# Peptides against a protein of PDB entry 4J2C: the designs that were tried, part 42

Target 1, 107 residues: chain A of PDB entry 4J2C
Amino acid sequence: MEDPFFVVKGEVQKAVNTAQGLFQRWTELLQDPSTATREEIDWTTNELRNNLRSIEWDLEDLDETISIVEANPRKFNLDATELSIRKAFITSTRQVVRDMKDQMSTS

## One batch from the design tools (peptide; aimed at target 1 D3 P4)

Design b2_p30_3_s3 (made by RFdiffusion4, then SolubleMPNN; from b2_p30_3, 14 letters changed)
Fold by OpenDDE base, seed 5:
Structure b2_p30_3_s3 (fold): chain B 107 residues (1-107), chain A 30 residues (1-30)
Amino acid sequence: as target 1 above (107 residues)
Amino acid sequence: SQSNLEKLMAELEKLNEEAEKVLTEPLTYE
């Protein structure tokens, strides 16, 4: 049976890739108004924000699994290495999302 | 709808909270 953590991890990674593509288009639209319609700007902005929100929601769930495992070490036999990898994924992904959100708030 | 992971997490959290309640409740009375 597949570990449910990695199922959500895969969904997060896919959403990150989608968000990065939308973010690139978003920056292009704002840098060259001659190629941008208000409709496309609004659509791109909304899709980007929705993707970022989806990622943040999934990361909150993944973070909760860490807390549950750490509170019940005998029930969940995850070694320190795997737990560290999971924590690192959550932390690094949050940073990627935060970087995009910071740029959106200043543009 | 909730994801499979979300459902599992909610159940695990609930079970953990219930277990903590049992541990803090008295088992005998005079």
Scores: peptide ipSAE 0.054, ipTM 0.497, DockQ to the pose 0.022
OpenDDE base, seeds 1, 2, 3, 4: peptide ipSAE 0.059, 0.016, 0.036, 0.019; ipTM 0.532, 0.422, 0.509, 0.427; seed 1 fails the geometry check

Design b2_p30_3_s4 (made by RFdiffusion4, then SolubleMPNN; from b2_p30_3, 18 letters changed)
Fold by OpenDDE base, seed 5:
Structure b2_p30_3_s4 (fold): chain B 107 residues (1-107), chain A 30 residues (1-30)
Amino acid sequence: as target 1 above (107 residues)
Amino acid sequence: SQERLQKLIEELNRLMEEAEKVRKEPLTYE
C-alpha cells in the first residue's frame, strides 16, 4: 500500500541517524583516550560500520527502483521533479556515507 | 571534519523533506 521508495527511505533515515550518533561517539572516544575503553571503541566502530553497510545496501535497492521507473515511464506515475528529488536523495546519502568512511579510514 | 559532515547531513535532511512534499501515487501496490 505504501510507496516502496519511501519504505526503504525510512529505513535509510533511521540508519543515518544511528550512524550519526555512533560517529560522534567514535570521534569523542578517539580524541580523548582517557574516557575510552578499547571495548567501547571496538563496539562503536563495528556498529558504525554495520550501519553504513546497511545504508549502502538500501541505496542499491533504491537505485534499482529508479532504473525500473525510468525504463517504464508510462507504467509509473512519477514526474521528472519527483524522480530528480529521489535521485538527489540517493546521491546525498552516499555522500554522507562516503564522508564517514573516509574519516574512519584515515584515523 | 565534523563541520563538513554536518553540512552533508543538513543537505540530506533537506532532501528528505522535499521528497515528502512531492510524494505522489505509489509506484505499485502490494
Scores: peptide ipSAE 0.485, ipTM 0.825, DockQ to the pose 0.629
OpenDDE base, seeds 1, 2, 3, 4: peptide ipSAE 0.477, 0.482, 0.480, 0.479; ipTM 0.823, 0.825, 0.824, 0.822

Design b2_p30_4 (made by RFdiffusion4)
Pose (drawn by RFdiffusion4):
Structure b2_p30_4 (pose): chain A 104 residues (1-33, 37-107), chain P 30 residues (1-30)
Amino acid sequence: MEDPFFVVKGEVQKAVNTAQGLFQRWTELLQDPTREEIDWTTNELRNNLRSIEWDLEDLDETISIVEANPRKFNLDATELSIRKAFITSTRQVVRDMKDQMSTS
Amino acid sequence: RDELYTRLSERADESKEENEESADRIADHH
């Protein structure tokens, strides 16, 4: 089989981009004074977070699985480090948005 | 390994479909 980690990484990257875009409009709708648009934007943004969070759990499990069985997966170590790095950074990106959403 | 990749591929397809649906909802909204 081919390793789909980078495919699902690409899907997470697109959802983050979408979330980033919605977060920007979401901030605007609050800082320059309707309800219906705010509600739609808020829940779609949450919808992007739901997909991202779930995907990150699975992706993080795959790293745990690869490390428990290195010979089967034969992953380049640098490539593997970059994978953990993606999860680390993406989790921080998502958390930061939610915090701004909580205070704003 | 193949079992893990199958499960990850299924999730990749679901995540792609969710991203496409989100793009459509954004386009309709605009």

Design b2_p30_4_s1 (made by RFdiffusion4, then SolubleMPNN; from b2_p30_4, 18 letters changed)
Fold by OpenDDE base, seed 1:
Structure b2_p30_4_s1 (fold): chain B 107 residues (1-107), chain A 30 residues (1-30)
Amino acid sequence: as target 1 above (107 residues)
Amino acid sequence: KDELFKKLEERAEELRKKNEETEKKIKERE
């Protein structure tokens, strides 16, 4: 079986893109209440929070896979470059999620 | 090795389905 990490990575990135879209809409709704209903604000907020929480869990799961690979280098045979790319993805994605969460908590 | 890859494959499928559902919900509201 081939390593499906990149498949999960792709879906996580897609979820992040979706969350960013929801976040943009969320900011627009709050910036101009005349263009928003309470229902739309609540729905957008709920979907955004749910997606962010899901992404955070996905990143924890991916992080664990890295630990497993590092503990078994001969079994998985991943070079330092690939491992670095995976770690960088997790780190950068966590930051993107954190930035959105921070802005939501101050609104 | 197979167990780890299988877990990731299953997760990928779950995420794909979730993403599709979320996108459909968003499109329905736009």
Scores: peptide ipSAE 0.573, ipTM 0.915, DockQ to the pose 0.854
OpenDDE base, seeds 2, 3, 4, 5: peptide ipSAE 0.561, 0.553, 0.555, 0.554; ipTM 0.912, 0.910, 0.911, 0.911

Design b2_p30_4_s2 (made by RFdiffusion4, then SolubleMPNN; from b2_p30_4, 18 letters changed)
Fold by OpenDDE base, seed 1:
Structure b2_p30_4_s2 (fold): chain B 107 residues (1-107), chain A 30 residues (1-30)
Amino acid sequence: as target 1 above (107 residues)
Amino acid sequence: MEELFKKLKERAEELKKKNEETEQKIKERE
């Protein structure tokens, strides 16, 4: 079976970029209530939270694949550089998500 | 292992569709 990591990674990254855009809009709406409707705030908040939750779910599965690859080096034959890139993606993406969640929880 | 990889392959397609739909929704609200 083909390695699905890179295709999922690509889509997760797109979701992160979208979430960052939603987060920016969310911030703008809360910073200037005169430019915001309750509907837009609610929609933006819901879309953002749903995306963040989805990303976190995908990161867990991606993290599990790394464990599987590391446990079966002969089967997958990934070098240290590739594994490092995969691990870095998960770590950095979790941080980005956490930063947005933290700001939302304190707002 | 096999089930997870299969799941993720399917998930990639779901995410692609979801991302496209989300971007379209955002664009429509701008």
Scores: peptide ipSAE 0.590, ipTM 0.914, DockQ to the pose 0.692
OpenDDE base, seeds 2, 3, 4, 5: peptide ipSAE 0.585, 0.590, 0.590, 0.589; ipTM 0.913, 0.914, 0.915, 0.914

Design b2_p30_4_s3 (made by RFdiffusion4, then SolubleMPNN; from b2_p30_4, 18 letters changed)
Fold by OpenDDE base, seed 1:
Structure b2_p30_4_s3 (fold): chain B 107 residues (1-107), chain A 30 residues (1-30)
Amino acid sequence: as target 1 above (107 residues)
Amino acid sequence: KDELFKRLKERAERLRKENRETEEKIKERE
């Protein structure tokens, strides 16, 4: 079986892109109340929060898989470059999620 | 090794489904 990490990574990135779109809409709705209904604000907020929570769970699970790989280098035979890329993805994605959450918590 | 790959594969499948459903929900509201 091929290592499916990159497939998961791709789907997580897709979820991040979706969250960023929802966040943009959320920002627009709050910046111009005349164009927003309470229903749309609530819907957008809920979808965004659900998506962010899902991404955070995905990152925790991916982080665990990296630990497993690092503990078994001969079994998985991943080089330092690949491991670095995977770790960087988790770190950067966590930051993107945190930035959105921070802005939501202050609004 | 197989267990880890299976775990990741199952996660990918769930994420693909969730992403598709989310995109559809967003699209129908546009």
Scores: peptide ipSAE 0.646, ipTM 0.930, DockQ to the pose 0.843
OpenDDE base, seeds 2, 3, 4, 5: peptide ipSAE 0.643, 0.642, 0.644, 0.642; ipTM 0.929, 0.928, 0.929, 0.928

Design b2_p30_4_s4 (made by RFdiffusion4, then SolubleMPNN; from b2_p30_4, 18 letters changed)
Fold by OpenDDE base, seed 4:
Structure b2_p30_4_s4 (fold): chain B 107 residues (1-107), chain A 30 residues (1-30)
Amino acid sequence: as target 1 above (107 residues)
Amino acid sequence: AEELFKKLEERAKELKKKNEETEKKIEERE
């Protein structure tokens, strides 16, 4: 079966971009409550949290695929560069998600 | 491993749809 990592990666990245936009709006809403409705805050918060949770979930599965590939190098024939790129994506994406979550938890 | 790959392939389709729907919802609120 074909390696689905890249297609999932692409969609996860889109979700990250969306989350970043939602996070920005979330920040704006909380910085000026007079211009924000409770509904806007709640909606934005929920959409953001849902996206972040989804991303984290997908990263877990992607991370597992890396373990599988590493355990079976001859089967998948991925070089060190490709493997590094995949690992870097997971690491950096987790960091981006964590940063947003940390800021949300302290607000 | 094969099951995970199949799962991810299907998940990719779901994510694509989800992303499109989310984007649409955001655009509707802008």
Scores: peptide ipSAE 0.590, ipTM 0.913, DockQ to the pose 0.701
OpenDDE base, seeds 1, 2, 3, 5: peptide ipSAE 0.586, 0.581, 0.589, 0.588; ipTM 0.912, 0.911, 0.913, 0.913

Design b2_p30_5 (made by RFdiffusion4)
Pose (drawn by RFdiffusion4):
Structure b2_p30_5 (pose): chain A 104 residues (1-33, 37-107), chain P 30 residues (1-30)
Amino acid sequence: MEDPFFVVKGEVQKAVNTAQGLFQRWTELLQDPTREEIDWTTNELRNNLRSIEWDLEDLDETISIVEANPRKFNLDATELSIRKAFITSTRQVVRDMKDQMSTS
Amino acid sequence: EELETAMEELESAMERLENRQKLHEYYHSP
């Protein structure tokens, strides 16, 4: 088989980009005073977070699985470090948006 | 137009499901 981690990684990357876009408009709709557009934008943004969060759990498990069985997966160590790094950074990106959503 | 958008959304969800299945099978198969 081929390792689909980078495929799923690409999908997480797109959803984050989408979420970043929605978050920008979401901030605008609040700072320059309708309800229907705000509601749609808020829930779609939450929809992007649902997908990202779920994908990150699975991707994080794959790292745990690879480390428990290194010979089967034969992953370059640098490549593996970058995979954890992606999860770390993406989690931070998602958390930060939710915090701004909570206070704003 | 709404039906077309819903079909596109379904197709995209199916593709995600296939990719998640492949990811699970790749990392959980003996």

Design b2_p30_5_s1 (made by RFdiffusion4, then SolubleMPNN; from b2_p30_5, 19 letters changed)
Fold by OpenDDE base, seed 4:
Structure b2_p30_5_s1 (fold): chain B 107 residues (1-107), chain A 30 residues (1-30)
Amino acid sequence: as target 1 above (107 residues)
Amino acid sequence: SSEEREREKKEEEEKRKEKREKLREFYYSE
């Protein structure tokens, strides 16, 4: 059976790109209220929050797989480099999400 | 609309369940 980790990782990467686009638009709408409708602000905010929540849930699932692999190293036979890459991806992505959430809560 | 947002939320939850199931099938399999 093929390891589905990379599939979920790919979905997270796609969601991050989408969230960054939405965050950029959200920032633009707040910087120039004359170009912003209430409907677009609400939609953008909602879509952004949904994407961020989706990413966070996927990261929890991915993080759980790390724990399973570390508890059963012989079963999965992943080398240290691959495991480090997976951990780094989760850590860095969590930081990206946290940065966007912090800016949204500040505004 | 709120109804549209609820439908979208439901669809996202279903997609997440599918991904979670794929992970479960691999990592919790014998």
Scores: peptide ipSAE 0.525, ipTM 0.844, DockQ to the pose 0.569
OpenDDE base, seeds 1, 2, 3, 5: peptide ipSAE 0.522, 0.524, 0.523, 0.522; ipTM 0.841, 0.843, 0.844, 0.842

Design b2_p30_5_s2 (made by RFdiffusion4, then SolubleMPNN; from b2_p30_5, 21 letters changed)
Fold by OpenDDE base, seed 4:
Order: structure tokens, then sequence, then C-alpha cells
Structure b2_p30_5_s2 (fold): chain B 107 residues (1-107), chain A 30 residues (1-30)
């Protein structure tokens, strides 16, 4: 079995892209109520929140794998560069999600 | 259609669940 980390990473990135699109639409709907229906606002908000929650879930799983790798370096044989990239992805993606959530909570 | 969209979303959910399962199998296996 091959390491599925990069596959999950790819799916998380796709989810982030989707969330960013939903977030953009969400901001547009709230900025111009004349072009927005309550149904679309609710749908967009729910889809966005669900997507963000899914991302956070995957990030938690990915973060756990980091701990496992660091505790068992010989088993997985990952070099420092790859491990750094994995950590950076998790950190940066969490920040992206947090930024969207913060903006949603203040609106 | 609404039905086709729901089916697609369910397929994506299933795919994500399978990937989570694969992570667990790979990293948590003895």
Amino acid sequence: as target 1 above (107 residues)
Amino acid sequence: SSSSLKKKEEQEKKKREELRKQLREFYYSP
C-alpha cells in the first residue's frame, strides 16, 4: 500500500478551492441583498460551513499522521523536507479555513 | 437535477470516507 497522504492532501486542496468559491459567493450575496434570495444565502452558508468542517476533519487526520511519522521515523522513512512540506500544508490550510470562519462569524 | 447533484455529493462523501480509511490503515497499522 502506498502512502495516501498526498491523495488526501489533493482532496483537501480541492475542498479549499470549493470553499473559497462558496465564500466569494457568500460575500457577494451579503453585500448586495437585491441579488440574493434567502434560500441561496442559506444554501451557500450551509455548503460553506459543511465544506470547512470537512477540511478541518481531514486536517486533524493529517496532523495525526505527522505525529505518528515523527514517533516512528524508521518505519516511514520520510526525509525532513517532505515532513516540512506536510506540516506547512496543514498549518497554512488551517489558517485559510480560520480566516474564512472568522469573517463569517463577524458578519 | 437535484437528484443527480445529491448523488454526486454522496459519491464525493464516500470517496472522502474511503481516503480517511486508507490513512488509518496505512499509518495506524502495526
Scores: peptide ipSAE 0.518, ipTM 0.830, DockQ to the pose 0.861
OpenDDE base, seeds 1, 2, 3, 5: peptide ipSAE 0.515, 0.518, 0.512, 0.513; ipTM 0.827, 0.829, 0.825, 0.828; seeds 2, 3, 5 fail the geometry check

Design b2_p30_5_s3 (made by RFdiffusion4, then SolubleMPNN; from b2_p30_5, 18 letters changed)
Fold by OpenDDE base, seed 2:
Structure b2_p30_5_s3 (fold): chain B 107 residues (1-107), chain A 30 residues (1-30)
Amino acid sequence: as target 1 above (107 residues)
Amino acid sequence: SLSSKLEEERKRQEEREELREKLREFYYSP
């Protein structure tokens, strides 16, 4: 059985890219009220928030795997550099999500 | 395009539970 961490990581990164696109559109809609419909604003906002929430959920799952690995080093035998990369991904991705949430005045 | 990314996101959502199960199986297996 292969380690599914990198698969989940890849899907999370795709979700982040999608969220960034939605965030950009959200910003554009709010910057041009004359052309933006409330329907599109609401739809974009909801899609963005749902995406961000799912990313946060997935990051919690990934973070849990790191805790498990650190608690069972002999079982997994992950390279220290690899573990560091995994941690860095979670940390940096959480920051990206937090930045978007802050811009949306959400917590 | 954003449309393509949205479709990819929908597909991701459909697979998330499967991936979570894979994580559980791999990391919590005896």
Scores: peptide ipSAE 0.545, ipTM 0.864, DockQ to the pose 0.624
OpenDDE base, seeds 1, 3, 4, 5: peptide ipSAE 0.541, 0.538, 0.541, 0.542; ipTM 0.863, 0.860, 0.862, 0.862; seed 4 fails the geometry check

Design b2_p30_5_s4 (made by RFdiffusion4, then SolubleMPNN; from b2_p30_5, 22 letters changed)
Fold by OpenDDE base, seed 4:
Structure b2_p30_5_s4 (fold): chain B 107 residues (1-107), chain A 30 residues (1-30)
Amino acid sequence: as target 1 above (107 residues)
Amino acid sequence: SEESERRRREEERKKREEKRKALRDFYYSD
């Protein structure tokens, strides 16, 4: 059976890219109100929040798999390098999401 | 429309659940 971790990881990466684009637009709309409509601001904000929430859900699921692998190392036979890469991905992605959320809550 | 948005949210929820199921099927399998 193929490990679905990489499928979810790929979806998270896509969602991060989408969120970063939405965040950029969100920033632009707030920086120049003359180019911003209430409808676009609301849409962008909602889409951004939805993407961030999706990422957070997937990260929780991915983090759970780490716990399972660490509890059953012989069953999955992942080397330390691969496990470190997975952990680093989750940690760094959480930071990216947190940074965007912090800026949104501050504004 | 409101209905279109509700459908989109439901589809995204379903997609998320499918990913979760795939993870569960692999990592909790015998």
Scores: peptide ipSAE 0.584, ipTM 0.875, DockQ to the pose 0.623
OpenDDE base, seeds 1, 2, 3, 5: peptide ipSAE 0.580, 0.582, 0.582, 0.581; ipTM 0.873, 0.875, 0.874, 0.874

Design b2_p30_6 (made by RFdiffusion4)
Pose (drawn by RFdiffusion4):
Structure b2_p30_6 (pose): chain A 104 residues (1-33, 37-107), chain P 30 residues (1-30)
Amino acid sequence: MEDPFFVVKGEVQKAVNTAQGLFQRWTELLQDPTREEIDWTTNELRNNLRSIEWDLEDLDETISIVEANPRKFNLDATELSIRKAFITSTRQVVRDMKDQMSTS
Amino acid sequence: RDEVYEHLSTRADESETENDESANRIAEHE
């Protein structure tokens, strides 16, 4: 089989981009004074977070699985480091948005 | 390894469908 990690990584990247876009409009709708638009934007943003969070759990498990069985997967170590790095950075990106959503 | 890839491929399809649905909801809203 082919390793779909980078495919799912790409899907996470797109959702983050979508979430980034919604977060920007979400901030605007609060800082320059309707309810229906705010509600739609808020819940779609939460929709993007739901998909991202789930995907990151699975992607993080795959790293745990690969490390338990290195010979089966034959992953380049640098490539593997970059995979963990993506989960680390993406988790930080998502957490940061939620924090701004909580205070703002 | 193949079982792990099959499972992850299912999630890749689901995540793609969710992203496409989100793009459509955004386009309809605009």

Design b2_p30_6_s1 (made by RFdiffusion4, then SolubleMPNN; from b2_p30_6, 17 letters changed)
Fold by OpenDDE base, seed 1:
Structure b2_p30_6_s1 (fold): chain B 107 residues (1-107), chain A 30 residues (1-30)
Amino acid sequence: as target 1 above (107 residues)
Amino acid sequence: ADEVFKKLKERAEESKKRNEELEKKIKERE
């Protein structure tokens, strides 16, 4: 079966883009109470947290694909550059998620 | 490996559905 890395990556990228939009709205709502309703704050917060958790789950799946590929180098014939790019994506995405979570926890 | 990849692909499809649903929900609030 084909390595599912890219299909998972695609969904992670979409989720991250959505999360960044929700996070921006979240910060705007908290910075200007006159334009924010409790309902929208709660909804945005909830959807954002759920989305971030989903991203973290998908990142674990990406890690699993990496482990399988590294354990079977002859089968997948993945060069070092491609593997490095994949790992970099996971690392950088985890950092993006962590940054949003850290800001939410300190608010 | 094949069994794990199958599982991962299935979960990816679930993620796709979740993303689509979330995008629809956000659009409804715009």
Scores: peptide ipSAE 0.675, ipTM 0.937, DockQ to the pose 0.765
OpenDDE base, seeds 2, 3, 4, 5: peptide ipSAE 0.668, 0.671, 0.671, 0.663; ipTM 0.935, 0.935, 0.936, 0.934

Design b2_p30_6_s2 (made by RFdiffusion4, then SolubleMPNN; from b2_p30_6, 18 letters changed)
Fold by OpenDDE base, seed 5:
Structure b2_p30_6_s2 (fold): chain B 107 residues (1-107), chain A 30 residues (1-30)
Amino acid sequence: as target 1 above (107 residues)
Amino acid sequence: MDEVFEKLRKRAEKLREENRKTEEKIRERE
C-alpha cells in the first residue's frame, strides 16, 4: 500500500487555510462590530472553533501514526529526513492553530 | 504497515468531506 501521508497533509493544510480565512473575518468583525450582525459574529466564531478543533484532532492522529512509523523504521522504510518533514508539519501546524486560539481566548 | 496507511487514507477521505462541507457553508454565507 502506498504511503498516503502527503494526501492527509494536503487536506490538513487546506483546512488550515480555511481556518485562516475564517479567522481573518472574525478579526474584522470584532474590529468594527458595525460591519456585521451579532449572528454573523457568532456563526463565524463557531465555525472557526469547530474547524480548529477538527484540525487539532487530525494532528493528534497524525502524531500517533508518526510514532508508530518511528518505532518501526524497517517496516515502513522511511528515513530520518522524511520523518523530520512530517514532524515539522505537525509542529508548525499546531503553532498556527495555537496562535489563532490564543487570540480568540483573549478577545 | 497496511493498517497505519489505511488509517491515514481514511483520515484523508474524511478530511476531504469535511473541507467540502465547510467550504460550502462559507460560500452560502457570502
Scores: peptide ipSAE 0.555, ipTM 0.905, DockQ to the pose 0.865
OpenDDE base, seeds 1, 2, 3, 4: peptide ipSAE 0.554, 0.551, 0.551, 0.551; ipTM 0.905, 0.904, 0.905, 0.904

Design b2_p30_6_s3 (made by RFdiffusion4, then SolubleMPNN; from b2_p30_6, 17 letters changed)
Fold by OpenDDE base, seed 1:
Structure b2_p30_6_s3 (fold): chain B 107 residues (1-107), chain A 30 residues (1-30)
Amino acid sequence: as target 1 above (107 residues)
Amino acid sequence: KDEVFEKLRKRAEELRKRNEETEEKIKERE
């Protein structure tokens, strides 16, 4: 069986891109109240928050799989480079999510 | 090994569905 990590990675990245779009809209709505309804603000906020939470959950699961692979290097046959790439993805993605969350919490 | 891969495969399917649903909802709001 092939390692489906890259498939999950791709979907997580798509979710991040979507969240960034929602975040941009969220920012626009708050910057110009005259063009925003409370309903749209609430909807955007909820969708954004839900997606961010889901992404965090996804990253936790991916992080667990990395730990399993690291504990069984011969079994999974992944080199240090690939593991580094996977770890970097999780770390950088967490940072992106955190940045959006931080900005939301201060608004 | 198979257990881990199956877990990831299942997650991938769930994520695809979630992303598809979210994208559709966003399009409907545009």
Scores: peptide ipSAE 0.664, ipTM 0.931, DockQ to the pose 0.873
OpenDDE base, seeds 2, 3, 4, 5: peptide ipSAE 0.662, 0.659, 0.661, 0.660; ipTM 0.930, 0.929, 0.930, 0.930; seed 2 fails the geometry check

Design b2_p30_6_s4 (made by RFdiffusion4, then SolubleMPNN; from b2_p30_6, 18 letters changed)
Fold by OpenDDE base, seed 1:
Structure b2_p30_6_s4 (fold): chain B 107 residues (1-107), chain A 30 residues (1-30)
Amino acid sequence: as target 1 above (107 residues)
Amino acid sequence: KDEVFKKLKERAEKLKKENEETEKKIEERE
């Protein structure tokens, strides 16, 4: 079986892009209450939080995979460059999610 | 190795469907 990491990575990035769109809408709704309904705020907040939670779960699975690969280098045969790319993706994506969550918690 | 890849593949498929459903929901509200 081929390594499906890149497939997960692609879908996680898509989810992040979607979350960023939802976050932008969420921000706009809260900044202009005259154009926002409680229903739209609640819906946007719910979809955003669910998406962020899903992303965090995916990152945990990816992180675990990296740990397994590092513990079994001969079995998986991934070079340092590829591992660095994977680690960087997880780290940067976690930061993006964290930034959105932090702003949501302070609003 | 196969177990790890199988898990990730299944996760990818679930995430793909979730993304499609989310985008559909967003599109329907716009």
Scores: peptide ipSAE 0.536, ipTM 0.901, DockQ to the pose 0.856
OpenDDE base, seeds 2, 3, 4, 5: peptide ipSAE 0.531, 0.526, 0.532, 0.533; ipTM 0.898, 0.898, 0.899, 0.899

Design b2_p30_7 (made by RFdiffusion4)
Pose (drawn by RFdiffusion4):
Structure b2_p30_7 (pose): chain A 104 residues (1-33, 37-107), chain P 30 residues (1-30)
Amino acid sequence: MEDPFFVVKGEVQKAVNTAQGLFQRWTELLQDPTREEIDWTTNELRNNLRSIEWDLEDLDETISIVEANPRKFNLDATELSIRKAFITSTRQVVRDMKDQMSTS
Amino acid sequence: EEELEEAEEELEEAEERLENREALHEYYHE
C-alpha cells in the first residue's frame, strides 16, 4: 500500500484554511454592527473544527502505531518528526481560534 | 436545483474523505 498520511494531512490543511477564512468573517460580523449570517458562519466554522479534530486524533494514532512498529513502516525519521510537528502546530492553530471565539 | 447540486458536491466530498480514512486505517491497522 501507499501511506495516505500526507493525503489526510492535505485535507486537514484545507479545512484549516477554510476555518481561517470563516474565522476572519466571523470576527468582522461581530466588530462592525445579521443574526442569520452569524449563525451560519459560526456553525460552519465549528463544522471545520469537528473534521480537523477528528482527523488529528487518527493522524496522531498513526504516529503511535508507526513508533510501535518501526520496521514495517520504514519512515524517514525527519519525515516522522515533521508529522508530529504538523499535529502539534495544527492543534495549536485550532485551539487559538476557539479561544478567540470564546472571548469575542 | 442549486441547493441540490451543492448537496451532491458535499456528498462526493464526504465519500472521498471516507475512502481516504478507510485507506489510512487499513494501512496503519492491518

Design b2_p30_7_s1 (made by RFdiffusion4, then SolubleMPNN; from b2_p30_7, 15 letters changed)
Fold by OpenDDE base, seed 4:
Parts: structure tokens; sequence; C-alpha cells
Structure b2_p30_7_s1 (fold): chain B 107 residues (1-107), chain A 30 residues (1-30)
């Protein structure tokens, strides 16, 4: 069986891109209320929150796989460089999500 | 309707995510 980590990573990155688009629209709607309907604001906010929640859940799953690999290094044959890349992806993606959540909570 | 389309898209995405979670489980826990 092929390691599904990179596939999940790809889906998470796609979800991040979608969330960033929704976040941009959310920002625009708040900056110009004349262009915003209550329906669009509610929809955008809900979709953004749902996407961010999904990303966070997937990141937890990916982070758990890293713990499993570190506990069983001979089983998975991952070198330190690849493991570092995987950890960096999770760390940086969590930061991106946190930044959006922080801005939403302060608005 | 737009609502039905959005619901279908969400269901498809959730199904895809569940499939990927199952793949992770099979690969890393078995």
Amino acid sequence: as target 1 above (107 residues)
Amino acid sequence: SEEEEERAEREEEEERREELREKLRKFYYE
C-alpha cells in the first residue's frame, strides 16, 4: 500500500487555499457592508469555519502519523529530511489557520 | 437548487475525507 500522507497533505493544502479565498471574501464583506447581504456573510462565515475545523482535524491525524513513524522507524523507512518536511508542513499550516481564526475572533 | 448542490458537494467532500482517514488508519495502524 502506498503511503497516503502526501494525498492527505494535498487535500489539506487544497482546503487551506479554499479557506484563504473564503477569508478574503469575509474580509471584503466586512470592509464594505453595502456589498454584503446577511445571507452571504452568514454563508461565508459558516463555510470558512467549517473549512478551518476540517483542516485542524486533518492536521491532528497527520501529526499522529508522525508520532507513529517516530515510534516505529524501521517499519516505515522515512529519513530525517522527509520527517522534517512533514513536521514543517503541519507547523506552518497550523500557523496559517491560527492567524485566520485570530482575525475572525477579533472582528 | 443551490442548497441541494452545496449539500451534495459537502457530502462528497466528507466521503473523500473519510476514505483518506481510513487509508491513514490502514497504513499506519496495521
Scores: peptide ipSAE 0.514, ipTM 0.813, DockQ to the pose 0.800
OpenDDE base, seeds 1, 2, 3, 5: peptide ipSAE 0.513, 0.512, 0.511, 0.513; ipTM 0.813, 0.812, 0.812, 0.812; seed 2 fails the geometry check

Design b2_p30_7_s2 (made by RFdiffusion4, then SolubleMPNN; from b2_p30_7, 20 letters changed)
Fold by OpenDDE base, seed 3:
Structure b2_p30_7_s2 (fold): chain B 107 residues (1-107), chain A 30 residues (1-30)
Amino acid sequence: as target 1 above (107 residues)
Amino acid sequence: SSLSRLLAEEEERRKRREELREKLRKFYYE
């Protein structure tokens, strides 16, 4: 079978785009009270938090696969450059999620 | 809206998550 890592990676990337859309809406609602209700703010906040948690879960799964590959290099025989790209994706995506969470916690 | 479409797509993604997790398990743990 094909390595499903890149498929999951692609799904996570799409999820990040959706989260960023929700985050943008969240900021807009807080910036313009005349066009926002408490109900919509609460709903958007909840959806955003759920999305971010979902992404974090997916990243955890991807991170675990990297650990497995590193523990069994001969079994998978992945190129070092490919492994670095996978690690970089997880690191950078976690940072994007963390940045949104930090902004939400201070608002 | 674009956001509405993204949210609908996210719901579909969540439905596929378990399947993809199973594929990861089969590839990396088996």
Scores: peptide ipSAE 0.592, ipTM 0.907, DockQ to the pose 0.574
OpenDDE base, seeds 1, 2, 4, 5: peptide ipSAE 0.584, 0.593, 0.594, 0.586; ipTM 0.905, 0.908, 0.908, 0.906; seeds 1, 2, 4, 5 fail the geometry check

